# Peptides against a protein of PDB entry 8HF1, part 181

Target 1, 320 residues: chain A of PDB entry 8HF1
Amino acid sequence: NVMLYATKPTEVMVSFPHQEQVLTVTRLISAEIEKFYVSLDLMNIGVQPIRRSKSLQCLRDPSKKSFVKQLFNDFLYQMKEYGIYAASIAIISLIVEFDIKRRQAETLSVKLMHRTALTLCEKIRHLLVQKLQDMTYDDDDDNVNTEEVIMNFSTPKVQRFLMSLKVSFADKDPKDICCLVFVERRYTCKCIYGLLLNYIQSTPELRNVLTPQFMVGRNNISPDFESVLERKWQKSAIQQFRDGNANLMICSSVLEEGIDVQACNHVFILDPVKTFNMYVQSKGRARTTEAKFVLFTADKEREKTIQQIYQYRKAHNDIA

## One batch from the design tools (peptide; made by RFdiffusion4, then SolubleMPNN)

Design b2_p22_1_s3 (from b2_p22_1, 8 letters changed)
Fold by OpenDDE base, seed 5:
Structure b2_p22_1_s3 (fold): chain B 320 residues (1-320), chain A 22 residues (1-22)
Amino acid sequence: as target 1 above (320 residues)
Amino acid sequence: DEFEKLSKEYEEELEKYEEELK
């Protein structure tokens, strides 16, 4: 048993300015969502028959109103944490989900609820796209996907992340790259994936270098929410990453169990490390000799983050 | 600390790259 001396990855922390992006459009969108919540609470959708679905989530809200609120709260989080550009991608995922739920609605009242949510998402999408277009001289929808627009409408965290990708991987051989990007939330994986596709396409130095994929951990709480298509996509994405057809994988922190991902040379933690397990598991993927483990922190939280990382390092060394 | 040193060096590389793009 050759104990492969796991070469400790080089740990780096990148700070970013905490700018509350006080945009009029983000305030307007938040106000429209809050107004929608008031309307949603007044909707009588009846008691849905409790199907004996073994999923804990079906037991929590027989009205499905909490699920609608969860999707909009996740959108608001993405808009705040990643910026307007990321929000313009995130809203499309809500549109798709509410259209599916509208078609699957067993009652007219539930169908109407999902239709109202969908109409709000379409309005939000229009407001976001219009704001992205305000910086472009040309009215063409394709012009909102430039490197400049992506950077200007991203949060400082996302800007520093994109710069870190460009500095790390510009003009490198795709075969020499095995990169993981960890995010906290399931929906963030797809949002950041869409952002990276557009950024890589608009950045000549990365266009033929990085091929992104995303995976979402198995949600043990609701296997019913994993469509057969999502499970097929996850298997395909993992296989593409193993085969080297993809060299950047976006993962949610829920990947604790059982997906054997290959040893990577770069690991980015885009969201704050909240648990010791997340630290050990993510760092344990950076197993090459020159592996980098990159953390992002707001300047105001820099000292707290440093102290937390030192505590995690100490705890890891005491177990090893 | 080596961690703070390496972090600073990496941030300085990012800043240099940002300046080269301006």
Scores: peptide ipSAE 0.447, ipTM 0.901, DockQ to the pose 0.784
Fold by OpenDDE base, seed 3:
Structure b2_p22_1_s3 (fold): chain B 320 residues (1-320), chain A 22 residues (1-22)
Amino acid sequence: as target 1 above (320 residues)
Amino acid sequence: DEFEKLSKEYEEELEKYEEELK
């Protein structure tokens, strides 16, 4: 019995300042979404033609309004937690989703609801892009995807994360890198992926070093709603990461369900660790020699986070 | 403790790198 001494990863915690980015644009966007919620509550969606049983129609309408509110609440969360630059990417995902729902609408009232949501998303996109352009001094270079613009319009958490990537991987051999980035929400995976593509392309030290991919968890919504395209994308992304064609994977809780991913040398936890299972499963991916497990915490939550990590370490040692 | 020490050392590496980029 060769006791495979599983080398324990080096655990570190990075603190970031709790700066509320009190930008006029974020207040304006939040106010426009709240006005839209008042309008949405007044919309009569239930006027489907009288011919089909009245009882089944009334139960379907609250779910459609609730889904629209969920997407905008998720967007507001992305803007608050990751910043204006991340929000400019996140709003595109809402535009795509509302355009699909508009085309699939069975009634004119539902079609109009999704059209109104789409019009608001286009207004929000314009406000975000205009604010990103305000920092470009050169009237001729409309390029909002520079390292400087990304850093200045990201939250302190995202700034510290990007700095940690640059310090860890600048001018390294891409073959020696196997990195996981854990986020809490499904929609954050796509948002952080788009941000990293632009950041890596704008950062010479990372451009030929990091190749990101993302993996979106199964929605708790019926497997029937996962498009054949989403399942194909997940399989392709996992295969690219296994083949070494991608060396950084952004994932939510998906890796908890037994996706066999190679042993990683870096694991970043971008969002707070909420459960013991998330801690053990994410840490359990950092299995290479000298592997690093990096946590991010707000300064105000530092002591609470330290105490929680010590409790998880103790509980893990009592089971092992 | 080792965790607080390693965390501080890693933050100091980030700060040094941020100063070298200025």
Scores: peptide ipSAE 0.434, ipTM 0.898, DockQ to the pose 0.714; fails the geometry check
Fold by OpenDDE base, seed 1:
Structure b2_p22_1_s3 (fold): chain B 320 residues (1-320), chain A 22 residues (1-22)
Amino acid sequence: as target 1 above (320 residues)
Amino acid sequence: DEFEKLSKEYEEELEKYEEELK
């Protein structure tokens, strides 16, 4: 039981400036999504047959409109929280999902809805990539994956996170590294994974040092959305991390589901800790005093975050 | 106190690194 270990890792908090970098491109993208929502609400999709799968609350939307809105809302969240570079990766996941849903559409109206969503995603992708290319003289898509472009088009939170990785792991032996990165949302795992792959590849000091993997928590709400492929991939990713073939694992907070991850020497909490359970479970992966438990907070939320951590520490000591 | 101290020390390491990148 992770709660029973009085784990005393070295806890640190990294502050980052709250920059509402309202780029013109982010405003344009948000406005296009809002216009799309108005159009989506006017679409008559008809009543779809309720698949009586007990577990799938998401199957309760007969129009599937709520799922489309959820994906775009998650994208908008990622663009805001992680920046336009992360958004350029996140939009690809939406494109893939809407293309699958378009192909699986049982009705012409649903097919059209997913096609319209896909067209919007392609437009958004173009706007994002064009903005990333503004710093490059070359029109080559691969030239946007430089350390400089990643850093400049990431939020201060992500910049501080990437700097923390570089400072912590530059030129270290890969065998001595066991790192967890916790994020709140399942879609963020894949987005941050893609960002880290590009960052590590562009950063010589981290090349062959960090080998990232990601893990999406089991979607208890929708086991039918867990493709057999996703489950196989999760098992493979966990096994690679256990075998030391991967030394950095990105996880969503839904690790409550008993994924037996080994003890780690580094734990990064990229998103705010919202629950005591998440604090204890994530901290409980850093079992040694030499292990680092790193939190990120906006400067404006620093005092509130400190108070919350002290409350969680007190509550943890009262249980231990 | 120790948490704030360690946090400050870690932030100072990051700031030094940011200066080396400029």
Scores: peptide ipSAE 0.441, ipTM 0.897, DockQ to the pose 0.790
Fold by OpenDDE base, seed 2:
Structure b2_p22_1_s3 (fold): chain B 320 residues (1-320), chain A 22 residues (1-22)
Amino acid sequence: as target 1 above (320 residues)
Amino acid sequence: DEFEKLSKEYEEELEKYEEELK
């Protein structure tokens, strides 16, 4: 009986200082969003026709005020958790989404609501880009995508993550790399993907070494055109990762739905592990002999995170 | 604990790299 010692991945926890980036720009942006919420609550958008699609449960109607607030709340969370640089990428996704919804608006009042949201997003984008440019000598938009600007305007968590990538993959053969990055939220996948594209392009040691892709979990089965494009993108991204044309995949924890991803040598958990299932599923992707499973934690939560990992390890060993 | 040791060793590698970038 060759006991196939399933080589358990090496588990590592990286601590980062809890620094809230209290910048004047972040306070201004938060205040502008709060003012917008007051204005949004006063807007009369009329009775929205309930699209009774028989099969899809109460998908939050994307034309509702609650959905607009959700997008801005998700943006505010992302700005806080990942920093101003990540926020400058995240706001572009909101601009695209509100422009699509503005064009698809069935009523003038809904069209005006999305136009007002779009105008706020453009103002936020300008404030963010201006703040990124304050560290650049040249007013050229391309100069905000340097390694220095990305690092200085990222949270300590993102800084430690980027450094972990550089230490782990600098000057390595791209064929020897199979990396997963797990994040909690779907919008974070797109934002971290955009950040990584710019970081890799600005970092010589990672140029031509890392090729990132992102995958959003299936739970946004919006029957709308965007969901078909997202599904096509997901299939293409998974295929590129299988073919080795991409060697780093950013995915949300919603991988519960049966996505057969190859055995990886590195798994990064960028956001806190909230469930035992997420721990087992993400760790179960680190299946090579020298696989690393890297967790990130704030220094203030280090002890709590260690205890939680030991509980998950014990529970996993009791089931296996 | 092996986990704490490996975590510390990995953090020390990151810190050395931060110093080389400065």
Scores: peptide ipSAE 0.444, ipTM 0.901, DockQ to the pose 0.790

Design b2_p22_1_s4 (from b2_p22_1, 11 letters changed)
Fold by OpenDDE base, seed 3:
Structure b2_p22_1_s4 (fold): chain B 320 residues (1-320), chain A 22 residues (1-22)
Amino acid sequence: as target 1 above (320 residues)
Amino acid sequence: DEFLEKSKAYEAELEEYEKKLK
């Protein structure tokens, strides 16, 4: 019963303003994706030949269109929740996935569908990068990866998170830091990882202090689709964090799968806590002396979040 | 409430740090 002897972390909640930054570029991107969905619904991809290979489900034709829509819906969510800068990183993951699917396409119609999705992703990437460049006054400095650009094109939630990292870790010894960042979605892990790499590199107070890594949950889809590369990456990332070669780990719900991660001094919950189990497991990683457990909430959801935290704290104290 | 007090103290620390960076 590993729960008994852990020092209770200091729990804090950080509020952020709910500013829907309705930029013209985000409206344009959303409209282009909706036009693409109409076009996608009209595409005849034909009945895929069921390859008789005894291995699992040839994803039926409806599932291929559904998967394309899921990836764009996940992108739209990330653009809304994390901002334009995070979206410029997230779109690269879609480009990679659609290029793989295009190459693996068994029919010309499916190949064309994934090619059309890829062309849209490249257009979206161009629109995002152009908007990031419009804030750089110096024509010569094509560097969209400055602290100022990252902050200005991030949502208030991400801005408060980045500020919390500065306050918590500026000019500290990297050996004294063991930080976890929890996010809901597997794609958010990669997106926030890329954002943090650029932010840390552009922030002198953090450049030699924080070394980020990320863990992506096992895809609930067949273990055969987990590339040998993804499994190797996960093992390497965990080992680097155990060896102290990385001191900040971005995780989705993966830590529920019994990954033995060291006792941490900081745990950040970037997305809303949806379950009591997630609350207990994530909080249970903040086990060092003076450990902090930091939650983020929109001002409009503050009262609801406080009530939920009190319910979880009560339930946790009644079991402990 | 210790939770609300610690949350306010942490938010105030963030605001003070943000003012020093400007």
Scores: peptide ipSAE 0.542, ipTM 0.926, DockQ to the pose 0.712
Fold by OpenDDE base, seed 5:
Structure b2_p22_1_s4 (fold): chain B 320 residues (1-320), chain A 22 residues (1-22)
Amino acid sequence: as target 1 above (320 residues)
Amino acid sequence: DEFLEKSKAYEAELEEYEKKLK
């Protein structure tokens, strides 16, 4: 019985300033979404027939209005937590989703509801892109994907995360990198993936060093064609990460679903650790001798975060 | 505490890197 002394990863906490940057554009977008919710509540879409084969979500939202509100609430979360640049990527996912739902609509009223949501997303996208262009002298869409624009329109949390990637991975061999990035929400995986693609492409020190992928948790709720595509993507992304064709993996609840991920040398927790299980499972992936486990916290929550980490460390040592 | 010391050292490394990029 060779007890593989799994060396405990180096735990690090990075603080970031809590900026309540209430930009005028974010206030305008929030107000437009609130106005849309009022209009959405007034929409009569009729009673939808309960088909026996419809997912549990279709049973929970007979009007499909709560699902529309969920997507916009998730977008508002992305904009608040990750910034305007991340929001410009997140809105594209809503556009795709509402276009699919518009095409799949069995009634004219449901089709109109999804069309109205789509029109709002197009308006929001325009407002976000215009704000990103305010820092560029050239009106070219390609100029909004620069390192400077990404950094300036990201939250302090995302800025500290991107700096941590540069410090950790600049001029390293891609083969020596096995990085996990944990986020709370499913839609954040796609958003941060898109942000990282653009950031890595605009950052010479990370270009050809980092190859990101993302895993989205199993959508147990949608039997739709999208769930098949997501399952195919997830399998492909996991395989690329196992084969070393990707060296940075963004994931949410992947560990709870029993996805076997290799041992990593870096684990970033971009969002707050809410459960002891998440702490143990994510930390348990940082298994190499020089592994780093990096947490991010707002300055205002620093003391609370430290106390929580000490409680989790104690509890983990008591069960080991 | 080793955790706080390592955290402070890592934050200092980030701040030094940010200063070199300016």
Scores: peptide ipSAE 0.539, ipTM 0.922, DockQ to the pose 0.686
Fold by OpenDDE base, seed 4:
Structure b2_p22_1_s4 (fold): chain B 320 residues (1-320), chain A 22 residues (1-22)
Amino acid sequence: as target 1 above (320 residues)
Amino acid sequence: DEFLEKSKAYEAELEEYEKKLK
């Protein structure tokens, strides 16, 4: 029970400016997705056979349209919360998913739906990459993965997070680093992982210092639908982190599933802490007094976040 | 409050670092 350790990490809150940089490209992408939703609603996909697995609480959308909309809504969230650079990575995950779904399509109508979604993803990818190239004099894809491009096309939250990594870990021994990064959504784990790979590679002070990995929580919907590959990958990622072969782990609500992760000296909460349980579980991974527990908040939400932290600290002290 | 003081100190370290990058 992770709750029983009276952990006294150093809690810190980092504020970031709420910049609604509504770039023209973001508006264009949103408008293209909305147009796609209208077209998707008009598509006759037919009634797919509802394979009721007794264990699946989630009604499979018989049209599979809701899943497509969910992926694009998750993408729009990532673009808004993490920025254009993160979105350029996130869209690749959608491309892969829709290509898999297209190949697995049982009907021509479903195949066509996923093909149309895939075509939209490629258009979105092009718009994002083109915007990243606006800062580069060179059309080479390698030039969009610079520290400068990553920083400039990230949200203020992500900028502050990347700066926090640089300040915290520049020129440190990789063996002395055990870092957790918590995000709300499972798809964000992959997106931020890809961003961090490129950022670390482009940042000499972090190159060979940080080795990121990610963990995706089990799909609440069915452990049976987690591909054997995803389960193997998850076990491998956890093992690499336990063995010290990875020293930064990006995770979502994975800690609720009883995944035993070692005590960490840094815990970053990239997304707002929504529940007391999340606060206690994430903080409970920072077991040393020297460990840092870093929260990120928008300036506009600063006072609310402070009050929430005080409430959680009080409640935690009453249980400990 | 130790939390607010440590938060302010940590933000100041970030700001100082940001100034060195410019």
Scores: peptide ipSAE 0.542, ipTM 0.926, DockQ to the pose 0.788
Fold by OpenDDE base, seed 2:
Structure b2_p22_1_s4 (fold): chain B 320 residues (1-320), chain A 22 residues (1-22)
Amino acid sequence: as target 1 above (320 residues)
Amino acid sequence: DEFLEKSKAYEAELEEYEKKLK
């Protein structure tokens, strides 16, 4: 019985500089969102019925003020953690969601609330796109999706991630690539997916090499609120990844939900590993002989991250 | 430590690549 020692992936940590520079546009956007929250708190939307799921969990009514604030808080997080280019993609998801909710509004007051949120998103989009255009010679919207613009308007974390993709996959056979990218938040999956589509299309060395897809975890949203379209998308994305029609999958919380993804040769952890289970499950997807498991850390947190990795490695070896 | 050595080697590859882009 040759115990095929499952070849442990090569684990590496990439450090990135802490971004201290806050752009004027990000301060303006944050201030506009804060002003909107004050106005939102003053809006009378009436008593909204508590939609109970069949599971008796008090579903956060997605029509409530708290949900509107959650979406903008998630947007502010994306802008801070991934940069203004990623924020220009993230804001489109908010526009789509608020337009759907505006159309589905049962009351005029709720319709007005979503309309006001939508108008703010359109203003934010304009401010972001204008800032991206300031570095382009041509006023054409298509010119903001260059490799240079994406890199210059991304955080150091995202820059190091994109460089890691280019170094790892430039001019490789797409059939030899099976890559997972783990992120913490649902909206980050869509945001990073949109960023990667544009980056890959603008990068000749990656254009015919990487085909990204994304998959969102279900645990953050009751299955009752998951659209039929989102469920179809997830099934299609997983199938494309299994069939090799996609070779890079962006995931949030998917492994905790028991979604089986194939063994991969690259696993990137774009956000900090917060739990031992996430560490073991994500690392456990890097199963090929040449598999790499890549972590990202801010320079200021490097020592803390190293100690946390050693603790997780020890705990994993004690269970294995 | 193999982890720190491999991390430094991988960071050096990224830095070399960044220099080629400038």
Scores: peptide ipSAE 0.544, ipTM 0.927, DockQ to the pose 0.822

